Peptides against a protein of PDB entry 2AKA. Designs and how they scored, part 32

Target 1, 299 residues: chain A of PDB entry 2AKA
Amino acid sequence: MEDLIPLVNRLQDAFSAIGQNADLDLPQIAVVGGQSAGKSSVLENFVGRDFLPRGSGIVTRRPLVLQLVNSTTEYAEFLHCKGKKFTDFEEVRLEIEAETDRVTGTNKGISPVPINLRVYSPHVLNLTLVDLPGMTKVPVGDQPPDIEFQIRDMLMQFVTKENCLILAVSPANSDLANSDALKIAKEVDPQGQRTIGVITKLDLMDEGTDARDVLENKLLPLRRGYIGVVNRSQKDIDGKKDITAALAAERKFFLSHPSYRHLADRMGTPYLQKVLNQQLTNHIRDTLPGLRNKLQSQL

## One batch from the design tools (peptide; aimed at target 1 N293)

Design b2_p17_3_s4 (made by RFdiffusion4, then SolubleMPNN; from b2_p17_3, 8 letters changed)
Fold by OpenDDE base, seed 4:
Structure b2_p17_3_s4 (fold): chain B 299 residues (1-299), chain A 17 residues (1-17)
Amino acid sequence: as target 1 above (299 residues)
Amino acid sequence: SSILEGIEELIEQLKAS
């Protein structure tokens, strides 16, 4: 059972090497959310390292296939530079930026061509995620006026696939009814069968307000439910606050909050990682027979 | 197990193409 995710990783690598077929529908989790929703922070919290590009506007401009692999050692590898082991995660960040710019240029354009990154770590569970560009309505730099629609079209290439689970990342300090992540998820998954909700920025909600009803799956029900997380603040990121310390603070937040204490054991980044590992493993098991048949018919 | 073996074989075929 634990080998199912690595098996699909090998499929992903093989298809990336030979060119992706339009009919390919691999079991995977696509991460969607508006700009500044906290997607990158969630992914970095899984690894326990700062390694994703940061900045204003559109940061992720190519799909990032992030393959987390539990290992006794810690290092990263890119599919586009096989054999090179990265142990400095700042260099990982720089490589993502360089590889992105190589394809998109300097105009902050987007490309649908994925970057494949594998991270080995003793601190992760086996988990593969596809990080997608953040949804936005405001072009930056030399981006075309229709960049919003280009991003949406790119996202739709992933989230419309039946074997794609959707990790919808929404900030709690904004109106969840207007969440870009939940809107796109509802569009392609109207019955909420493929969507997992992540609620970030719970610590930034106005005093006297909470997201209890959402987290209890009472406001906008999803079959796979919601998990709340607390990411590092921008100040904490700029100050190089340790992710381990941030995870401890997250645990303390849920345990101490009157509205969330009863949910604390089903909240937080470690629980989210566990749930995603289990969800993906089960999803692969369920879809693998169909995948085999499709592959055989295409060869 | 049989399904897994089948997928492994397909992966090898894809790599060889």
Scores: peptide ipSAE 0.092, ipTM 0.770, DockQ to the pose 0.680
OpenDDE base, seeds 1, 2, 3, 5: peptide ipSAE 0.090, 0.071, 0.050, 0.072; ipTM 0.762, 0.741, 0.725, 0.749

Design b2_p17_4 (made by RFdiffusion4)
Pose (drawn by RFdiffusion4):
Structure b2_p17_4 (pose): chain A 299 residues (1-299), chain P 17 residues (1-17)
Amino acid sequence: as target 1 above (299 residues)
Amino acid sequence: SSTELDSILDEIKELVE
C-alpha cells in the first residue's frame, strides 16, 4: 500500500514535539554510522542534490526525520517553516544549519529535538529515514568532552526500540568487523533481524581486495542483507551535483568489477531505495495493526 | 494537536478494520 509510509509520516510529524518517552515506538528506520562511513553521501544520492551541512566531523547534530516523497515536481519543506517551499537545495542546507544552531548552545554539541524535512522529488521513492549523529571517538570539535557518549546515548534511545529498523552504514575501506554501525546494531539486535547493512566506498578498497563476502551476506550475516553503493561524484557545467551521471558511473562500476558484476542488479542507490521502500512498507504493515491501542497506553 | 492525533488514530482504526 502506497499509503503506509505517508500514514507514519503524519505520526512522526505529530510526535516531533513530544519529548523522549522510552515506551513510544513508531515503525521507522534510523540511520547509524561512524563519521567516516559517508552516510551523508548515501542520502544526498537519494535526493540527487547536495543539501546536508558540510563540516569536519559531525554533520547531523539533531535527528533529521527525512521524508522522501516521489513527485513530479521538486521541492522541500520543514515542519518548523509552515507553508514555505524550498526549491534551492543550498537554502535547505542553510536552514538545517540555522535551525540547529538556534537550538544548540555550543555550535558543535547535539540535541534530541528533531528537524522534520520532507522532500518531494522525481529522483526518490516514497521512503522515510531518521538520520542521526555519526559516531566518533576523539571529541575533536569544541565541546563537549563526553560527546562520544552523548551521541551513543542518543543513538541508543532510537535503536533500542523494537520497531526501529537500523540502516547500518559502513565504509568498505576499513575493517568491517570493526564497524561502529554494525557493532552498535549487534548490541541491540543480536540476532541481526532488524538491521539493514549498507557498504559505501567500494571503489576505494585496496588493490586486489573486495567486499564480495560481506555483500553476499556470508561473512557478517544479516537477515535483511547488505547493499553496496559508491559515490562517483559528477558535477555539471555550473559545478553542481549531477545525479544522473553519478548513478550511471555507479552502475558502470558494479557492472565492470569482476567481484561484483554478478550482483550488480542488487547494488547501487536505485536498488537501495527500492529495498528500503519495500522493507519499510512491510514493516509498517506488520506493526500498524496493534499500533493505535498500544500508543494510547504508552502516551 | 490532540485533535489531529486523535483523527490519525481513528483513521488507523478504520484502516485495520

Design b2_p17_4_s1 (made by RFdiffusion4, then SolubleMPNN; from b2_p17_4, 6 letters changed)
Fold by OpenDDE base, seed 4:
Structure b2_p17_4_s1 (fold): chain B 299 residues (1-299), chain A 17 residues (1-17)
Amino acid sequence: as target 1 above (299 residues)
Amino acid sequence: SEEELQAILDEIDELVA
């Protein structure tokens, strides 16, 4: 069963080469969240490297199929430039930006055409995620006035698929009842069967408040539950704070917090990565028989 | 490619068998 995720990776690559088929429903995890929800930081924490575009407004403008592969070596490869191994993750970031701009132009528009990025690392578990543009209500620059709806339409292409799990990323320092991620998840998954909740910015909550009820799955219950994480602050990111150090700080945060100490072993980025690996593996196994027949029809 | 897809299908069949 260790090869299930790599098998689906090969499917993703194969279909990307042929062209995206709307009828294909691959088992996958789509990552959704509002702008500044901490979505990109969660993904970077998995890799332990800064490699995603940063900035104000809409940063992710194309779906990013992020294939994490456990390996003794550390490097990245793009499907659109096979044979080139990236060992400098700053170059990975630049390539994402360049490839995005190649398709969307300079107007900060969006495109539904995915970028396929594979990262080999000793620091990751096998895991594939589809990073989607952050939900926004306000266009920036020369973006079209309907950019909000364009983003939503793009997200819906992924999250409406039956075999798509949803990683809903929500900040704790905002009203979770109004979370963009949880709202869209509820819209397409009303029974909460496909949604995994991630709560970020727990360290930024007002003193005397906590998200204990949410993390204990008591407030807005999801079948697959919630996992809290603590990302680096923007100051820490700008200051190039080491992700390894940040992960240690995250562990310390949960262990030392009166409201979360009892949950500490089921919180944090490493635990999230493990859970997602297991969830995806099991999901692939369950969907594989049906997927086989659908794939046959594509020949 | 079709050949690659067939190879994947064959692998699926092996895993499901």
Scores: peptide ipSAE 0.274, ipTM 0.848, DockQ to the pose 0.746
OpenDDE base, seeds 1, 2, 3, 5: peptide ipSAE 0.285, 0.272, 0.268, 0.256; ipTM 0.852, 0.846, 0.845, 0.838; seed 1 fails the geometry check

Design b2_p17_4_s2 (made by RFdiffusion4, then SolubleMPNN; from b2_p17_4, 6 letters changed)
Fold by OpenDDE base, seed 1:
Structure b2_p17_4_s2 (fold): chain B 299 residues (1-299), chain A 17 residues (1-17)
Amino acid sequence: as target 1 above (299 residues)
Amino acid sequence: SQKELDEILAEIDELVA
């Protein structure tokens, strides 16, 4: 089963090469969340590198198909520039920005055309995620006034697919009942069968409050449950705090917190990565027979 | 390409068998 994720990666690449994007119902995980929910930080924590665009407003403006591949070496490759190996992750960030701008233009618009990025690393498990633009209600700069709806339409192209799992990223320091991620997930997955909840910013909750009920799957039950994570603060990011050190701090946070210590072994970025690897692998296994039949009928 | 899809299908068959 260890080769199932790489196999789907090849399918993704093949379909992308022929211009097929969100129309295919490939087994995949779409990452959804409001702006500043912590999506990018979660993805960077998996890789252990800073490589995603940062800034205010909408930074992710195209779907990013992030294919993590366990390897003895560390480098990145883009499908749009085959043969070029990136070993400097700053250059990876710059390439994402450049490729985004090339397609969307100067108006900070969005495009449904994915960027396919593969990262080889000894520090990752095999895992593929589709990072989607953050949901927003406020246009910035030269964005069209209907940008909110454009983003929603783009997200819906992915999350409405039956074989799409949804990684719903929600900040704990906001009312989870009003989470953009959980709202859209509930709209397309009302029974909570395809949704995995990620709760960020647990360290930023008001004193005397906690997200224990959510993390214990008691407040807004999802079949696949919730996993809490602690990302680097903006101060830590600006100070270039090492992600490895941040992961240690995350572990310490859960172990030392009275409300979370009993859950600590089922929390944190490393555990999330493991769960996602397992969930995706199992999901591919379950969907692959149907996918095979569909593909054969198209030949 | 069609060739690539054929190869992928062959691999799927091997993994699912």
Scores: peptide ipSAE 0.180, ipTM 0.805, DockQ to the pose 0.727
OpenDDE base, seeds 2, 3, 4, 5: peptide ipSAE 0.175, 0.155, 0.162, 0.163; ipTM 0.808, 0.797, 0.800, 0.802

Design b2_p17_4_s3 (made by RFdiffusion4, then SolubleMPNN; from b2_p17_4, 7 letters changed)
Fold by OpenDDE base, seed 1:
Structure b2_p17_4_s3 (fold): chain B 299 residues (1-299), chain A 17 residues (1-17)
Amino acid sequence: as target 1 above (299 residues)
Amino acid sequence: SAAELEAILAEIDELVA
């Protein structure tokens, strides 16, 4: 079963090379959420490195196919520059920015053409995620006035696919009813069969409030449930707080919080990684026979 | 390429068998 995710990775790479990645209904997890919902932080916490572009406005402007591979060594590789091994994750960030700018130009526009990034690490489970641009309502800089709709259209290319699982990232310190992630998920997955909820910013909720009902799957039920996480604060990120230390603080947060203590073993970034690995593996297993037949028919 | 797809299909068959 451990080889299923790497197998799909090879399929993703093969189809990306021919420019048909968006048209394939590959078993995958698409990450969706509003700007500043914490998507990038969740992904970086999986790797334990700072490697994603940061800034104001739309940071992710191309789909990022992030392929995490458990390995004895730690390095990253891009499909667009085969043979180059990145061991400095700052260079990984710079390459993402450069490759994004190469295709989108200087206007901070978006492109549906994915960037394929593979990260080998002893600290990750096998897991592939497609990080999508954050949903926004306000164009910034030289962005086209319809950027909101362009982003939505791009997301829809992924999340409408039947074999696409949706990792819906929502901040707890905002009204969940207004969650961009959950809205788009509900649109394409009205029965909540393909959606996994991630609740971020639990540590930033107003005093006297909690997201217990959400995390217990009682407010907006998803078949695959919700997992709460605590990311580094912006201050922590700016101060280059170690992700490992942040993960320990996250564990402490859930264990010590009166509303979340009973859920602590089913919360946090490490648990999220395990769940996503298992769900993706199982999903691939279930979809692979159909995918095989489809691929065979194309030969 | 077609050859690459064939190789992947072969691997799928091995995993599903």
Scores: peptide ipSAE 0.258, ipTM 0.838, DockQ to the pose 0.629
OpenDDE base, seeds 2, 3, 4, 5: peptide ipSAE 0.243, 0.235, 0.247, 0.227; ipTM 0.831, 0.829, 0.835, 0.823

Design b2_p17_4_s4 (made by RFdiffusion4, then SolubleMPNN; from b2_p17_4, 8 letters changed)
Fold by OpenDDE base, seed 4:
Structure b2_p17_4_s4 (fold): chain B 299 residues (1-299), chain A 17 residues (1-17)
Amino acid sequence: as target 1 above (299 residues)
Amino acid sequence: SAEELQAILEEIDRLVA
């Protein structure tokens, strides 16, 4: 079972090299959420490094296939530059930006062509995620006026696939009923069979309010449930607050909060990573027989 | 490549056996 995620990684790499067939439905987890929902922070917290592009507006402009591999060593590799090992994660960020700009140009446009990034680390579990552009309604820079729909169409290419699990990232300090992530998930997964809810910004909720009902899966029930996380604030990110310290603060937050203390062992980034690893592994196992036949037809 | 895909298929067959 430990080799299932690496096996799918090999498939992803192989198909990326020859041009992805739209008919291939690989078991995967697509990450969706509105701009500033905290998607990038969740992914960076898994790695324990700052390596994703930051900025105003649309940050992720190409799908990022993020392959996390547990290893005794720490480094990153891109499929588009094989053999180059990145140990400085700032250089990883720069490479993502450069590779994005190479395809999309300088107009802040988007492209459906994925970037494949593999990260080896002792701090990660085996896990593959597809980070997708954040949903937005406001064009920035030289973006076309229909950029919202372009992003939506791109997301739909992933989340409509039967074997695609959806990691829906929603901020708690906004109306969850209007969450872009949960809306798109409900559209393509009306029964909530493929969706995992992540609730961010729990620390930014108004005093006297909480997301307990959501986290207990009582408000908007998902088969796979919800996991709350606390990311670094923008101030903390700008101040280069250590992610390890932030994870400790996250644990303390849940343990000390009257509304979440009883859920603390089923909350936080480390628990989320574990759950995603298990769910992806199980999902691959369940889909593997059907996938085998589909792959055979591609030869 | 087709060869790589074939190798993956064989690995799948081993895992599901």
Scores: peptide ipSAE 0.292, ipTM 0.863, DockQ to the pose 0.740
OpenDDE base, seeds 1, 2, 3, 5: peptide ipSAE 0.303, 0.290, 0.279, 0.271; ipTM 0.867, 0.860, 0.859, 0.854; seed 1 fails the geometry check

Design b2_p17_5 (made by RFdiffusion4)
Pose (drawn by RFdiffusion4):
Structure b2_p17_5 (pose): chain A 299 residues (1-299), chain P 17 residues (1-17)
Amino acid sequence: as target 1 above (299 residues)
Amino acid sequence: SLEDAMEAVEELIDELE
């Protein structure tokens, strides 16, 4: 039903101002990744526009509830900016930065208060993800020293919940067994039943190696599987993001790579969008029947 | 039914608002 994701979108809006309650458990997807995993590029490729803050280290300092709605027209709106329509995605980026600084005392720390961004676009399927601060060790920023733990604690508040599906994002040019995202997913989902794996930067692997075993779901098995993507950034005449060309380059990569051509139809951003839309819809269908009565008891 | 559950959740949302 095309209605389940929108229904949960209303619930997320309603609970945006309700502080942490360990018992509240809406069906949703949390995006988890190490700072080097390229998780922003995955989201920007869904939208087809650069719109996320840029900087060294952390990009998301407050949870971003990103609600993508397939539309004939293209614009964005923040729940905290009632009635305003954003059509220039650079301004969307600037609002994320401003609203975040408005809340965070130090210009580098984090806050659990979400930013609720809805994007209407022909480039997206109906899908909602909650983007969370990326993980890192060296607090190389400017306050606080325990920042690694503050981030991990915030991630755990989301992903320890049973109705929270985990989108674990890992770069292919690293030791995938040592992926921060897959490790934290294992801590809370030992059976791998509610983690969806995303492998980025497949085009950056060392010569003569590939990620076929992981993409085929053999090396680090997850019930919901892995999907590979690449960010082959193309810019148009004005130097701005050209998503049609970028998606074609990604398609060319998978079709031409001898290790991946047989999986190409199950790789790439369009397929990932399809999979997330499907899995999120089925998950909501599964959890909605008991939801109204459970919520009353938990509030 | 699933439709009834959706209506019940919409009613809950209206109350919360």

Design b2_p17_5_s1 (made by RFdiffusion4, then SolubleMPNN; from b2_p17_5 with M6I E7R A8E D14K)
Fold by OpenDDE base, seed 1:
Structure b2_p17_5_s1 (fold): chain B 299 residues (1-299), chain A 17 residues (1-17)
Amino acid sequence: as target 1 above (299 residues)
Amino acid sequence: SLEDAIREVEELIKELE
């Protein structure tokens, strides 16, 4: 059971190497959310490193297949540059930016061709996520006027697949009823069977308000529930606040908050990582027999 | 090739069973 996620990683690498011509419905988790919803921060908190592109507007412009692998050593590898080990995560960020620009050009357009990044670390559980471009309504810079629809079409290529779980990232300081993540999830998963809710920015909610009902799965129920997280503030990110310290602050936030204290053991980034590892493992186990049969039929 | 990738995957699945 422990090797199921690595097995799917090898499948992903093999299919990526031969191009998108293989419409295989691989068991995977797609990460969706509006721009600035906190997706990148959640992923970086898993690794404990700053390694994703940052900026205004559309930052993620290609799907990023992020394969986390528990290891005694810490380094990263890209599928497009095999054999090169990255130990400086700033260089990882730069490589993502360079590889993105190589395909999308200067207009900051998007491409459905994924970047495959594997991170080995003693601080991670085995977990694979597909980070997708943030949903937006307004083109910026030289982006095409239909960029919103291009992003949606790209997301739909992933989230419509039956074996795709959806990590829907929504900020708590915005109207949840208008969450881009939950809207797209509801469109393709109307019964909430494949969707895991992540609620960010709980620390930025208006005084006197809370997301207790959401986190207790009472407002917009999902079969797989909701997990709240507290990411570093923009000030903390700019100030290079240590992620380990931020995770401790997150724990303190939930424990000390009157509305969340009773949920604290089922909240936070470490718990989210554990849940995702377990859910992905179980999902792979459930889908593997069908996948095997499909593969055999193609020989 | 796709066939090679499929065979590799089948072998991997077999190892897990």
Scores: peptide ipSAE 0.060, ipTM 0.730, DockQ to the pose 0.145
OpenDDE base, seeds 2, 3, 4, 5: peptide ipSAE 0.033, 0.024, 0.024, 0.029; ipTM 0.702, 0.680, 0.682, 0.697

Design b2_p17_5_s2 (made by RFdiffusion4, then SolubleMPNN; from b2_p17_5, 5 letters changed)
Fold by OpenDDE base, seed 1:
Structure b2_p17_5_s2 (fold): chain B 299 residues (1-299), chain A 17 residues (1-17)
Amino acid sequence: as target 1 above (299 residues)
Amino acid sequence: SLEEAIKEVEELIKELE
């Protein structure tokens, strides 16, 4: 069963190589959230490296299929440049930016064509995520005025698929009722069967407020529940704060917070990674028989 | 080709069963 995620990775690579002509509903986790919701930080915390594009406005402009593979060595590989091993994660970030610009041009537009990135690391569990562009309401730069709808349409190509799990990333310091992630999830998954909630920015909530009811799955219930995380602050990121140190601080945050202490063992980035690994593995197991039948019917 | 990719995947699935 531990080989199920690598199997789907090979499927993803094969279909990506053929292009969009292969419309198979692969078991996968799509990451959705508003701009600045903390999606990139969550993904980087899994790897323990800074490797995703940063900036104001839209940064992710193509789907990023991020394949994490547990390994004794640490390096990254792109499907579009096979054979090149990246050991400097700054170079990984630059390659993502370059490959994005190659397809989208200079107008900061978006493309539905995925970038496939595989990261080998001793610090990760096997896990594949599809990072999607952040939802926005306001065009920036040379973006077309309908960029909001273009992003939405792109997201819908993924999240409407029955075998797609949805990692909905929402900041705690904003009204959860207005969460872009939870809104789109509710639209395509009204019964909350495919959605996993991630609550970021718990450390930035107003004094005297907390997200306990949300994290206890009492306010907006999801079958797969909610997991709270604490990402590095923008100051910490700019100051190049070590992710390992940030993860320790996250643990301390939950343990020391009166509202979250009792939940601490079911919170934080390491727990999230474990849960996602397990849920994805189980999801693949459940969908594999149907997928096999579909593939055989296409021969 | 898509056919070749499907065949490869089918072989991989068989290995897991």
Scores: peptide ipSAE 0.092, ipTM 0.757, DockQ to the pose 0.145
OpenDDE base, seeds 2, 3, 4, 5: peptide ipSAE 0.089, 0.022, 0.024, 0.023; ipTM 0.750, 0.667, 0.672, 0.675

Design b2_p17_5_s3 (made by RFdiffusion4, then SolubleMPNN; from b2_p17_5 with D4E M6I A8E D14E)
Fold by OpenDDE base, seed 1:
Structure b2_p17_5_s3 (fold): chain B 299 residues (1-299), chain A 17 residues (1-17)
Amino acid sequence: as target 1 above (299 residues)
Amino acid sequence: SLEEAIEEVEELIEELE
């Protein structure tokens, strides 16, 4: 069972090589959220490295298939650059930016063609996520005026698939009722069967307020529940605060907060990673027989 | 080709069973 995620990784690579990735209903987790919701920080916290593009506006402009593989060594590989091992994660970030620009040009447009990145690390569990562009309402720079709809259409190519789980990332310091992530999830998963809620920015909530009811799955119930996380602040990121230290601070936050202490063992980035690994593994197991039959019928 | 990719997948599934 522990080899199911690597199996799907090989399937993803094979289908990407023939240009069929977008058309296949592979068991996967798509990450959705508004711009600045904290998606990139969550993914970087899994790896324990800074490797994703940063900036204002739309940062992720192509789907990023992020394949985390537990290994004794630490390095990254791109499917479009086979045989090159990246050990400097700054170079990984630069390659993502370069490969994005190669396809989208200089207008900050988007492309539905995925970038496939595999990260080997002793600090990760086997986990594959598809990071999608952040939802936005306002075009920036040379972006087309309909960029909001282009992003939405791209997201829909993934999240409408029955075998796609949805990691909906929402900031706690904004009205959850207006969460872009939860809105799109509710549209394609009205019964909340495929959606996992992630609540970021819990440390940035107004004094006297908390997200306890959300995290206890009482306000907007999801079958797969909610997990709260505390990411590094922008100041911490700019100051290159160590992610390991940030994870310790996250643990301390939940343990010391009156509203979250009782939930602390079911919160935080390490717990989220474990849950996602388990849910993805189980999801692959459940969907693989049907997928096999479908593939065999196409021979 | 798609056929080759499917065959590869089938082999991988068989290895897991």
Scores: peptide ipSAE 0.111, ipTM 0.765, DockQ to the pose 0.146
OpenDDE base, seeds 2, 3, 4, 5: peptide ipSAE 0.022, 0.021, 0.063, 0.021; ipTM 0.662, 0.655, 0.729, 0.655

Design b2_p17_5_s4 (made by RFdiffusion4, then SolubleMPNN; from b2_p17_5, 5 letters changed)
Fold by OpenDDE base, seed 1:
Structure b2_p17_5_s4 (fold): chain B 299 residues (1-299), chain A 17 residues (1-17)
Amino acid sequence: as target 1 above (299 residues)
Amino acid sequence: SLEEAIKQVEELIKELE
């Protein structure tokens, strides 16, 4: 048998070619979080490149199926423009923006039609994630007044699927009880069986406070636990701080923090990537027989 | 058709197993 993650990648590509007419529950990880929760930074840290749209308000307006593939070379490919290899990741960002605007128009609306992006890199583990629009309460620009509900409806198309794992991204410097990510996860996964918690912005917490209880899975327990990460600050991003240097700083943060030192080997972006690779691989293994049987029964 | 597409996916699964 071939590697399981590449297998699902091929299935995803095939289903995308058919369009929304095929309602198959593929094993996948959907990324959910409020706007500015740090989702884009987490994904970029996996690749080690800046390639996702940035800005205020809603930036991700279509689902982004991000397929990471370990390779000796580094380049990106889009399913909607087959044969074109992108080696400049700024061009990748521009293509995402252009393809988003092509479908959604100029009103900053959303579309449930995915963008499929594959990134080959020697710095990644095999991993596929579906990045979803950030949850919001307030429309911006020319967005319709019901944009909050449109986003929620789009997210529900993914996270309600039984074979969908949920990567819930929550900032530590906000009340976890009000986390948009954990709220939607709890709604569709009340027993916490399909949810992986990511806690961002640990470096931005008030002095004298920490997220130790959350990271130790004692406050809001998830079967698959929590992983803390430290992303680049907005200043670092604007200053074009190298992601490799940021990852080193993240490691130093956990090792030197009195509340997190004992957890340091189970924290950080590299560990998160490893865990997600393993979780997805195992999940595919568990669900693939059922998927095959379902497909055969539909013929 | 949807049936043809599903058949193609099934064949893909068989080839990758």
Scores: peptide ipSAE 0.031, ipTM 0.700, DockQ to the pose 0.114
OpenDDE base, seeds 2, 3, 4, 5: peptide ipSAE 0.026, 0.023, 0.027, 0.026; ipTM 0.692, 0.656, 0.702, 0.694

